Peptides against a protein of PDB entry 1LOE. Designs and how they scored, part 94

Target 1, 181 residues: chain A of PDB entry 1LOE
Amino acid sequence: TETTSFSITKFGPDQQNLIFQGDGYTTKERLTLTKAVRNTVGRALYSSPIHIWDSKTGNVANFVTSFTFVIDAPNSYNVADGFTFFIAPVDTKPQTGGGYLGVFNSKDYDKTSQTVAVEFDTFYNTAWDPSNGDRHIGIDVNSIKSINTKSWKLQNGKEANVVIAFNAATNVLTVSLTYPN
Target 2, 181 residues: chain A of PDB entry 1LOE as posed
Amino acid sequence: TETTSFSITKFGPDQQNLIFQGDGYTTKERLTLTKAVRNTVGRALYSSPIHIWDSKTGNVANFVTSFTFVIDAPNSYNVADGFTFFIAPVDTKPQTGGGYLGVFNSKDYDKTSQTVAVEFDTFYNTAWDPSNGDRHIGIDVNSIKSINTKSWALQNGKEANVVIAFNAATNVLTVSLTYPN

## One batch from the design tools (peptide; made by RFdiffusion4, then SolubleMPNN)

Design b2_p24_2_s2 (from b2_p24_2, 9 letters changed)
Fold by OpenDDE base, seed 1:
Structure b2_p24_2_s2 (fold): chain B 181 residues (1-181), chain A 24 residues (1-24)
Amino acid sequence: as target 1 above (181 residues)
Amino acid sequence: YKSIGFSATSNNSEIRVVSFSFSS
């Protein structure tokens, strides 16, 4: 169908509507993308392709996504590397780790990646991140270097509620993040 | 058509998703 709607309130051990990549897996009804180990990449994709772009007509669909995530680090001052919600080609596979968040391979704009990501970046990479060094939310289009960023204060180990909405008429992507407690 | 989902990288942190909804 042209539209897709789903809601996952818990992640089971045999979550049929997700494709797990890298170190991603489910445990205790949560989707665990990374464990607290060095140099790990974890991803999870919704199992069905989403029709949000028509390459022939250039038409794009409205969409809204909501999710709750947790970054749980040993301490609040040493946290790497980050988390993303992303939209990529159907055959997408894990990309470069570390500061590239498993989604991109370069800070140079590469239209062939056909990838858009909203990043929640906890680690400052001097080559592309905002110079103030703040942890930040970024909108990434075909590059790990965000087209727009906003400082974000991580609450280590706390659940963050995120809403991402795309308005096709205005071509505006909005992102909100709140900590309920 | 596109694929949607989550990606995370880490050197020291456990990153989890608690819930996920989408509508297009």
Scores: peptide ipSAE 0.829, ipTM 0.980, DockQ to the pose 0.902
Fold by OpenDDE base, seed 2:
Structure b2_p24_2_s2 (fold): chain B 181 residues (1-181), chain A 24 residues (1-24)
Amino acid sequence: as target 1 above (181 residues)
Amino acid sequence: YKSIGFSATSNNSEIRVVSFSFSS
């Protein structure tokens, strides 16, 4: 079985194992996906495709990913739009529309997209987000409309530690987010 | 085969990734 493992503890100016899309870039050893300006979309892909989805069976292999991210807004009252870890076809390209988080292009379920995202959504979009209006973690399968969500209290400017694990035997995706400080 | 990574959109927020590990 083909497996992949890597760990990036700092992001250099010439990070060859990443493909940068949109406004994504590295600075000060961090991967910066967006700047605090209007209508930005930034993405970064691991440069090597990963064999985690068997197209013949539709099964996803076990995987674990961990990352630390920061959302840094001028104020905590109005924060848009959000952040995702995602799995998509190798020819994936940035998508427009802030609420789609650069990954999707519709709230309609589209099995042909073959895209899964874990979203960390800071902005309420009436058309698809949970009606309570909370910032939330969502699991998105082939649609920006999450199949499951959990309220998440953003700590502006703080590092969030995330672990995402998929168990193929149980078909369960587990997401954990903690703020260490 | 799939591609994995991060995506973010913003109107007012700087969104950064500090570290990233993956194992399949």
Scores: peptide ipSAE 0.830, ipTM 0.980, DockQ to the pose 0.902
Fold by OpenDDE base, seed 4:
Structure b2_p24_2_s2 (fold): chain B 181 residues (1-181), chain A 24 residues (1-24)
Amino acid sequence: as target 1 above (181 residues)
Amino acid sequence: YKSIGFSATSNNSEIRVVSFSFSS
């Protein structure tokens, strides 16, 4: 099977292996997805399609991804809306903003979406988020309503290290997040 | 084949990615 491997440690002003969408851009060697203004949606896609989904079987190939992200909110109380790593059809475009994180359009399961996301959700949406109101990590399959969630404490302005791994043999997706000191 | 990447939405926060690696 085809394999892909890459590592981006600095995001340059002319990052050729990314497709920027919405408000996404690079600055100071970082990928900036949103600005601290109302109703921003920003995305960035790896420029080459990845063979990690088999259309014949519906299976996902083994993969591991690691990234470091920062949420920097001027107001630590009302932090909206969130950040995702996602896998979507080739030629994907930004979807609904706000609580849908630019990735989904419904809380109802929609197989035509063909989209999986790991969300780092900072804003409580009553209609679909865990009732405890905690900021959380969620696994989203064809819906913004997560199939599983775990509470997560945002450290405003701090770098979070994330590792996401999928084991095709067990059909298990693992997510870890740490704030190194 | 699929596309992979990041998406973020905001009303009041700047969301940045510092590094990104992937292997399949």
Scores: peptide ipSAE 0.826, ipTM 0.979, DockQ to the pose 0.896
Fold by OpenDDE base, seed 3:
Structure b2_p24_2_s2 (fold): chain B 181 residues (1-181), chain A 24 residues (1-24)
Amino acid sequence: as target 1 above (181 residues)
Amino acid sequence: YKSIGFSATSNNSEIRVVSFSFSS
């Protein structure tokens, strides 16, 4: 079985194992996806494709990913739009529309997109987000409309530690987020 | 085969990743 394992603890100015899309870039040893300006989208892909899905059987391999991210807004009461870890076809390109988080382009389910995202959504879009209006973690399968969500309290400017694990035997994706401080 | 990575959109926020590990 083909497997991939890597760890990036600092993002250098010439980070050759990442493909930068949109406004994404590295600075001060961090991957900066967006700056605090209007209508920006930034993405970064691991440069090598990962063999985790078998198109013949539909089986997905086990995987674990861990990352630390920061959302840093001038005003904690008005934060848009959000952040995702995602898995998509190798020719994936940034999508427009802030509420789609740069990954999707519709609230309608589209199996041909072959895209899964874990969203950390800070902005309430009435057309598809949970009706309680809470900031939330969501699991998105082929649509920006999450198949499952959980309320999440953003700590503005603080590092969030995330672990995402997929168990192929049970078909269960787990997400944990902690603020260590 | 799939691509993995991060995506963010913003109207007012700097969104950054500090570290990233993956194992399949």
Scores: peptide ipSAE 0.829, ipTM 0.980, DockQ to the pose 0.916

Design b2_p24_2_s3 (from b2_p24_2, 11 letters changed)
Fold by OpenDDE base, seed 2:
Structure b2_p24_2_s3 (fold): chain B 181 residues (1-181), chain A 24 residues (1-24)
Amino acid sequence: as target 1 above (181 residues)
Amino acid sequence: YKSIGFSATSNNSEISIVSVSFST
């Protein structure tokens, strides 16, 4: 067995334990994934691969992550597209198509993608998102089409606190989101 | 072994992470 832990409370201008992809960068002690411009994708990976998946047994290790995010858009009624916390193969690269959040490339289940994501989705894609059109949190396993979703009300420009925990014994992924302000 | 991280797409939104922690 192997354990990994890291914490970043201030993102430096040359944050060496992150790999930046697309338009992702750090500024003013934050990790900025995207700017408010059209057709952009930004990602950041922890620089060290983590031992979390056993391909032989199919077992996933327990893990917990907590983070604070901000989505800031000029129009609260027109916000695209969202972001994910994700776990993917070490050679993962940004994917095209805004609705895929830079992670997936199909709504069809594909076990070979070996990708799990928790999405914070602000834009309704008719082909796969919940029909109520709500902004939502989703759990995505090998597809952009979530296996489970929960409506979430975006507070534009405000900090949201997230906790994601996976219990391997129960195979349950728990997601919590709060706005402390 | 896997990579972990954040991924975002945008047409009109600035998306940022203020802090993060992770533990297995």
Scores: peptide ipSAE 0.821, ipTM 0.978, DockQ to the pose 0.893
Fold by OpenDDE base, seed 1:
Structure b2_p24_2_s3 (fold): chain B 181 residues (1-181), chain A 24 residues (1-24)
Amino acid sequence: as target 1 above (181 residues)
Amino acid sequence: YKSIGFSATSNNSEISIVSVSFST
């Protein structure tokens, strides 16, 4: 079976294995998805397609991804909107901004989206987010309305470590987030 | 086959990725 592996510890100005979309870019050896400005969408895709699902056999590949992110907001009490790690069709383009995180267009389940995302959501959208209003991690399948969520306390300006693993045998996606400092 | 990546939206926050690894 085909396997894919990559690692990027320093993001260069000519990062050839990434496709940048919207306002996404690299600077100071980091991948900057958004700046602290209004109404922006930034994305970055791995340049090679990944064999995750085989339509002929129905088999799904195991995968694991780990990454470190920083959310830096001038006002820690008002932070919008968040980001995702996502899996989408090969020709994916930026979708609706704001609370849709640039990956979805509806809170209604839409199988044609063919998109799975793990969201790190810093802004409470009353129409679909958990009613407690907490910042949260969510698992999104073909909808911005998560199938499962977990509260997460943002540490503004600090590095967070994330591990996302998919077990094909159990069809379970696991997500962990830690602040090492 | 699928595409993988990151997507972020903002009104007032800078969101950046420091490092990433992926494996199937």
Scores: peptide ipSAE 0.819, ipTM 0.977, DockQ to the pose 0.942
Fold by OpenDDE base, seed 4:
Structure b2_p24_2_s3 (fold): chain B 181 residues (1-181), chain A 24 residues (1-24)
Amino acid sequence: as target 1 above (181 residues)
Amino acid sequence: YKSIGFSATSNNSEISIVSVSFST
């Protein structure tokens, strides 16, 4: 099977190995997905399709991704909506905004979506989010309604370190988040 | 084959990625 690896520690103004969608862009050596404005969707895709799913066998490759993110909300009263690391069909385009995080279109399970996302959700949507109303990490499979969630406390403006790993042998996806500072 | 990436929506927050690595 093919193996793929990439690392970006500084995002340049002409980052050729990314495809920018919506309002996504690079600035100050970061990948900026959204600004603090209403009804914004921003995405960025790795420019090369990755062979992590075999349509013949149904096997999924092991993978690990590590990234650092920052959410900076000028108004703590209405922090919305969040972001995902996602895996979707090739040539994927932005989907529904708002609580759907630009990745999904429904809370109903739709296998035709063929999309898996790890969400970092800052806004409580009563129709599908955990009833405790906490900001949370979620695992989303073909639906914005997560199959599993864990509460997460946002540190506004601080860097968070994330590791997402998939073990194909055990069929287990692990997610960790830490604030080092 | 799949595409991988990040997707964010906002009404009132700036969301950015500082660094990323990926490996299969």
Scores: peptide ipSAE 0.820, ipTM 0.977, DockQ to the pose 0.909
Fold by OpenDDE base, seed 5:
Structure b2_p24_2_s3 (fold): chain B 181 residues (1-181), chain A 24 residues (1-24)
Amino acid sequence: as target 1 above (181 residues)
Amino acid sequence: YKSIGFSATSNNSEISIVSVSFST
C-alpha cells in the first residue's frame, strides 16, 4: 500500500511542498494562515495528493498528524474565527469565510463536499456551535456543524501541541491538545 | 486521493502553524 509522510519543523520562504491559498504564506519560519485583520481566509495544502480515501467504499487509511499552532489576538475576550486541519478533494479551493473557517458552506450535511475537518473554533456561532458558548475543538464531517465537540481553553499567544490520529480498524479519531508551557 | 492541509479565518487573530508532521 502507498504510504506518505512529511515533516516541517521550520517553514521556509519558498516552501515547495505546500500550496498556498488565500492569505496563507510563510514568514519567520512559520506558516501564517491569517493576520490580525478583518475578514481574512488563509489556507495551505500539502502539495502531493495522499491516498487516504477510498471513493468507492468511503474507507479512510490510518494516519497520524501532529502540529503546533499559535493564535495571537489583541483582545483575548474577542477572538475570531479559528482554524482547521482538514482533508478534502484534490481540487479543493477556499470555501466560505468567517464561521465556516474557509472549509464548509453550510451547517447542513452535504456528502458532496467529501470533507473532514478538525476545528479549533474560537468564535461562538449561535446557529451551529455548542450552546455553552465555549471555545471548542470539533470533528466536522461534510458540515460546519460538528458531530462531536469538547471545550478548550485558549491561551492567547501560546504554543499549543496537537495530535490527531485515525484508526481505521476501530473507526476512531482521537484529538489531543496540550499547552506545554 | 485527497488533499490535506490547514484553513483559517480571522476577523482579528493571527493564526500560525509552528511545525507539522503527517504519516499514513
Scores: peptide ipSAE 0.821, ipTM 0.978, DockQ to the pose 0.892

Design b2_p24_2_s4 (from b2_p24_2, 10 letters changed)
Fold by OpenDDE base, seed 1:
Structure b2_p24_2_s4 (fold): chain B 181 residues (1-181), chain A 24 residues (1-24)
Amino acid sequence: as target 1 above (181 residues)
Amino acid sequence: NVSIGFSATSNNSRIDIVSVSFSS
C-alpha cells in the first residue's frame, strides 16, 4: 500500500508542493487562505495526488493530519465564513463561496461531489447549520450540511492546533482542537 | 487517488495556516 507523508512548518514564497487556488497565497511564512475582505475564496492543495484507498478492503486507509491555524477578524462578534480541511477528486476546483466554504454547492447529499471535509465554521447559516448558532466543527460528506458537529469557541487571532485522524478499522474520523496559549 | 487541502471563504476574516503535516 502506497503511503504519503509531508510536513510544512514554514510556507515559502515559492512553495512548490502546493497548488494555490483562488486567493490563496503565502506570505510571512504562512499560508494565507483569505484576507479580511468580502467575498473571497482561497484554497491550497497538496501538489501530489494521494493514494487513500486500501486495495484489500476497498475502504479508506488510515490517515492523520495535524495543522495550526489562525482566524483573525477585526470584530470577534462578526466572523465569516470559515475554512475546511478537505479530501476531493484530484482535479478539484473552487466551489461555491460564502457558507459553502469553497468546497460544496448544496446542502443536499450529492454523491457526485466525492468530497469529505472537516469544517471550522465561524458563521451561522440558518439553512443547514446547528440551530444553536454556535461556531462549530463539522464533518461534511458530500454536503455542506454536516453529519456531525461540535461547538467550538473561537479565540480571535490565536493559534489553534488541530488533529484529524481516520481509523480505517472503526471507520471513525476523529477531530480535536486546542488552544495551547 | 485524491487531492487534499484547505479551503476558506471570507467576508471579513483573515485565515492562515501556520503549519501542516499529513501521513497515510
Scores: peptide ipSAE 0.815, ipTM 0.976, DockQ to the pose 0.917
Fold by OpenDDE base, seed 3:
Structure b2_p24_2_s4 (fold): chain B 181 residues (1-181), chain A 24 residues (1-24)
Amino acid sequence: as target 1 above (181 residues)
Amino acid sequence: NVSIGFSATSNNSRIDIVSVSFSS
């Protein structure tokens, strides 16, 4: 596999190493995936394809990503829908449908989608989300229905720090989220 | 080859990424 590293600490108005899809854009040095409006999808992809899949062995390479996000909703009691960090085929396109976070289009497992996502889900969809109704972090493999979830308490308008790491030797994906302030 | 990135939907929430790093 090839190795790739990049870091963006401030998102510029002409961020050439990103491909913007849907309503995603940059402003005030941030990547804004969505505004607080109805029925919007926003995405941003790293502009260079990444080779982390070994076609000979089928193995996925080690990777780590760290990012800081803010969710700011005018009504803390009703927040929809959330976002993902995701890995998908290079021809990936935004998907529509409430609760699919712009990545998936079904709760049914579809191996042909070849999409893995870590979701930060703020809205309870009864058809596929954990029955406790909690906002949650989820690991999604070829389906919006997570293979594993953990409850997460949103701090509206606050910066959250996330680390996602994949260990190829153990085939374990770890996710951490903290609110430093 | 794969693409990596962020994706969001909203019905009433602004979602910003402030910074990101990636290493494979």
Scores: peptide ipSAE 0.816, ipTM 0.977, DockQ to the pose 0.906
Fold by OpenDDE base, seed 2:
Parts: C-alpha cells; structure tokens; sequence
Structure b2_p24_2_s4 (fold): chain B 181 residues (1-181), chain A 24 residues (1-24)
C-alpha cells in the first residue's frame, strides 16, 4: 500500500498542496475555513489523492493526523456550527451546510457517501445530536448522525491540539483533544 | 484513492486550522 506523509506548520498565501473550496482560504499563516459570518461553508483538501481505502474490501490502512485548531466566536454561549476532519471520495465537493458541516446530506446511513468524518460540533441539532445538548466530538460514518460521541468543552479563541489515529489491525479510530494553554 | 481534508460551517464563528500533519 502506498504511503503518504505531509506536514504544514505555516499555511502560505497560495498553499500549493491544498485545494480550497467554498469560503476556505489562508491568511496570516493559518487555514481559515470560515469567518464569523452567517451561512458559510469552507473546506480545504490535500491536493493529492491518498491511497488508504480498498474499495473492494472496505479496508483502511493505518493513518495518523495531528492538527491544531481555533474556534473564535463573539459569544461563547452561541456558537455554530463546527468543523470536521474527513475522508471522502476523490473529487469530493461541499455538501449540505449548517449542521451537516458541509460533509453530509442526511442523518440516515448512506453507504454511497463513502465518507468518514471526525466532527467537532459546536451546535446542537435536535434531529441527530446527543440529547444532552453538549458540544461534542463525533465519529461520523456515512451520516451526520455520529456512531459515537463525547462531550467537549469549547475554549473560545484557544488553540486545541487534536490527534486522530486509525489502527487497521483493531479497526479502532482514536481521537484526542487537549488545550495546552 | 480518497481525498482528505477539513470542512467547516458557520453562522457566527471563525474556524482556523493552525497546523496539520498526516501520515499513512
């Protein structure tokens, strides 16, 4: 199986190894997915396809991704909608906005989506989100309705460090999030 | 082959990725 590795510690104004979609862009060495405005969808894809999914068997190779993000909202009591790290078919395009995070179109399982996402969801959508109303991390497989979730306390305007690792031998996806400062 | 990346939506929040690494 082909292996891929990349690292971006400073996002350039014309970052060549990213494909920007919707409102996504780079500025001040960051990747800005959305601005604090209404009804926006922003995405960025690694420009090279990655060979980690066997379409015939459904097997996925080991992978690990680490990233640092910041969510900055004017009011920490009213934050929408969130973001994902996602894996989707080549030539993927933005999907439904709002609570679907630009990645999915339904809460019903749809294998044709062929999309796996780790969501960092800041807005409670009553139709599919955990009933406790907490902001949460979720693992989404072919649906915006997560197969597993964990409550997460957003620290508005602070950097969060995330590690997502997939172990093919155990078929386990792990997600960690920390606020170092 | 697959594509990987980030996707965000907003009605009132700025969402930035500060750094990223990936290996498979």
Amino acid sequence: as target 1 above (181 residues)
Amino acid sequence: NVSIGFSATSNNSRIDIVSVSFSS
Scores: peptide ipSAE 0.812, ipTM 0.976, DockQ to the pose 0.892
Fold by OpenDDE base, seed 4:
Structure b2_p24_2_s4 (fold): chain B 181 residues (1-181), chain A 24 residues (1-24)
Amino acid sequence: as target 1 above (181 residues)
Amino acid sequence: NVSIGFSATSNNSRIDIVSVSFSS
């Protein structure tokens, strides 16, 4: 089975192994997906297609991704909208903005989307988000309406460490988030 | 083959990725 690995600890101004979409860019050695301005969508893709299929079984192979993110909102009482780590077809383009996080177009299941995302959602959308109104982590399969969610307390301006792992043998996707500080 | 990456939307928040690693 073909494998792929990469690591980026500092994002350069001319980061050639990323494809930037929308307002995504690099500055001060970080990947900035969005600025604190209205109605923005920012994305960044790894420039090479990823081979995550098991050649023998046709199932998704094991994978793990780790990343550190920061959300910095000038107004902590109104934080919108969030971000995802996502897997989508090659040549994926930005989708609907706002609560759809630039990756989906509907709360209804749409198999043609062929998109899986782990969302870190900071804004409560009544139509599809958990009714408790908490900021949350969600697993999204072909819909912005998560198949599973867990409440998450945003620490504004602090670094969060995330690990997302897929176990092919159990068909289980795990997500962990910690604030070291 | 698939594409992987990050996607964010905002009305009022800056969202940065500080580092990332991936292995399959």
Scores: peptide ipSAE 0.811, ipTM 0.976, DockQ to the pose 0.905

Design b2_p24_4_s1 (from b2_p24_4, 10 letters changed)
Fold by OpenDDE base, seed 2:
Structure b2_p24_4_s1 (fold): chain B 181 residues (1-181), chain A 24 residues (1-24)
Amino acid sequence: as target 1 above (181 residues)
Amino acid sequence: DFLYRSGSLGLRAYDPSKFAELVK
């Protein structure tokens, strides 16, 4: 079984291993995915496509990825903020529907999306988010409606360390998020 | 409709269909 490892620790303006979509860009050691404005979608894609499934062998690859993100939501804006990690087909494009975190475009399960995402959702969408209204981490499969969620207390403006791993033997996707002490 | 500010970091896969079907 194959294993894919992906880690992002720092960024540069001339970084060649990322494809930027929407409002995403890099500064000094920082990936900035959104503008300080309303209604912005920014994405960064690792430039090299991965092989997560081998149709010849039927094997699905393990993978582990780690990254740090910061959500800095200015109070001057009444916006639906959020950050999402995702795996999608090579031709994936930003999605601009409100509440869909730039990745999905429907609350309905869509097999053709072929997209798995881990959302770090800071806005409560009544139509699909957990009813408790908490900010949450969600695992999304072909839909903005998460197959699993966990409440998460956002520390605004602080770096969150994330590890996402997929175990191909069990088909379990695990997510961990920690803030520095 | 909602006002949104969203960023995402992604991996592109040649064929993630089976993966998406299996994830739990």
Scores: peptide ipSAE 0.668, ipTM 0.925, DockQ to the pose 0.660
Fold by OpenDDE base, seed 1:
Structure b2_p24_4_s1 (fold): chain B 181 residues (1-181), chain A 24 residues (1-24)
Amino acid sequence: as target 1 above (181 residues)
Amino acid sequence: DFLYRSGSLGLRAYDPSKFAELVK
């Protein structure tokens, strides 16, 4: 069956406990985000909230995180919908599934979402995805419609190494993905 | 036939509003 799993390798000095939402659960080796059923949404949240913005200074925190994820679909031609890394308010709950990846509810910009996501999108949604139809990495800000995308070739069942970094001086979020093996 | 599965890993922030406003 199709599974989406990951292991966190780096985020700050300490790894945090996880809050599971939807169909997400953990094993000794992996966090499994989807169950072997259709139309599943699984989320895992680090339990300790982060301070990403200081209202007194106006500063936004730098951060770098790295993890590996695996998308393992029984049919490489029919892979939906993808994996997402996101930052959201402390009371965040699962959002719309399917093409919205359980993280957003609309392609329209919605500041009340207060959500920034990096999507690893395996399914082409004609309403908002890049017209070339490629599987892609996208940066999503308060909308499922990415502010920027780049094509990404899924290697089914293989571990992808991801590094996501935010530079507070430039406000640039960078994403790298490699398949080392 | 598609399975329509989505998984995500998230960070919870006390106030990510300004961050979301700034990201580019």
Scores: peptide ipSAE 0.656, ipTM 0.923, DockQ to the pose 0.661
Fold by OpenDDE base, seed 4:
Parts: sequence; C-alpha cells; structure tokens
Structure b2_p24_4_s1 (fold): chain B 181 residues (1-181), chain A 24 residues (1-24)
Amino acid sequence: as target 1 above (181 residues)
Amino acid sequence: DFLYRSGSLGLRAYDPSKFAELVK
C-alpha cells in the first residue's frame, strides 16, 4: 500500500502549487482562506492531483498531512463557520457556504460528492451538528453530517497544528489538533 | 491559514470514490 504525505507550513504570494477558489488568496506571510465578512467561501487546493485509489490493484493509499491554521474572529463567542480540510475530485469547486463549509451541499449521504473532509467546526448547526453544541472536529464523508466528532476548544487567533492520517489497512482516518505554546 | 467563515484546504484526487466509501 502506497503512502502519500503532504506538509503545509508556509505560504507566500508566489505559491504556484496552490489553486485558489472563492475568497482564498495568499499574502506575504499567510494563506488567507476567508474574509471577515458574511458568506465567504475560500478554498486552496494543491495544484497536483493525488492518487489515493488504484483502480488496477484495488489498493487505497495511506496518507498523512499536516498543516497549521488560524481562526481569527472578531467575536470569540460567535464564530462561524470553521476550517475544513478535504479530499475531493479533481474538478472540485466551492460548494455551499455557511454551515456546509464550502465543501458539501447536503446533510444526506451523497456518494456522488466523492468528498471526505475533516471539519474544524466553530458554529453549531442544529440540523446536523452534535447536540451538545460544542465546537468540534468532525470527519465528513459525502455529507456535512459527520460520521464522527470530538469536542474542540477554539483558541481564537492562535495557530493550531493539525495532523490528519489515513490508515488504509484499517480504513481509519485520524485527526490530531494541538495549540503549541 | 487565516480563517473566518468558511475556509478550506483541499487535495484533489483523480478518483476519491473508493476512498470515500471506505473511510470510517
């Protein structure tokens, strides 16, 4: 089984390996995915497509990716909507914003989406989010309704280090998030 | 990454269908 690794640490204005969609862009110091206004959807995609499924062998690759993200909201008590890492088809385009995080269009399972996402969800959507209302990390498969979630405490304006890994032997996707001091 | 509202970072896969079916 093949293993693919991605590491995203720093970005600049000459980031040629990224495709920007929606409101996503780079500055000298940061990749900025959203603006502090309503209804923004910003996405950045690696320009080179990955091979995660081998149709000839039937093998699915292991992968690990790491990145840092910052959510900087003017109101720490009312933060919408979150950050999402996702894997989608090569022709993926921004999807529904808001609670759908620009990645999905439905809470119903839709295999045609072919999208797996890890959401770092800061806004409680009653229709699909965990009932406790906690900000959370969720694993989303072809639906904005997560197949698994765990509570997460947002530290507004601070850098979160994330590691996402997929074990092809077990089909388990794991997520870790830390706020280094 | 600087975020407000809906920001996302993505990988484009040639065929993520099987992967999506398997993830748990």
Scores: peptide ipSAE 0.664, ipTM 0.914, DockQ to the pose 0.552
Fold by OpenDDE base, seed 5:
Structure b2_p24_4_s1 (fold): chain B 181 residues (1-181), chain A 24 residues (1-24)
Amino acid sequence: as target 1 above (181 residues)
Amino acid sequence: DFLYRSGSLGLRAYDPSKFAELVK
């Protein structure tokens, strides 16, 4: 079974393997996805499209990716809205901001979205988020309403190490997040 | 007061439809 991997270890102003959308941009050795203003959506896309499904053979590939992200909010008690990793069609564009994280447009299942996301959600939206109100990690399939969630304690300003893997034999998507410091 | 900021990192797939249908 084929395995797809994704890793970016260095960012720069002349980054050619990324497509920037919305407020996303690069500085010296850093990717910045948001501005310190209201209603900002920033996205960075790996420029080379991946093959995850082969219609000729019917095979789905394994997938593994790892990355580090930082959420740094001025007020640790008022943090919105979060960070998202996603897989979407080649012509994907920024979607609704705020609670939709710039990746989805509805809590209703929409197969035309063809989007799978892992959300690191810092803001409780009563309409679709887990009722306990906790910050959480969620797996989203064609909807901002997660098919599965787990409570997550944000460490404001700290680097989070993430590993996301898809097992093609079981169709299970797994997510790991750790704060090494 | 909230800033309502959303950042995302994405992969582009030629045809992610079947993948999306299978994920659990």
Scores: peptide ipSAE 0.664, ipTM 0.927, DockQ to the pose 0.842

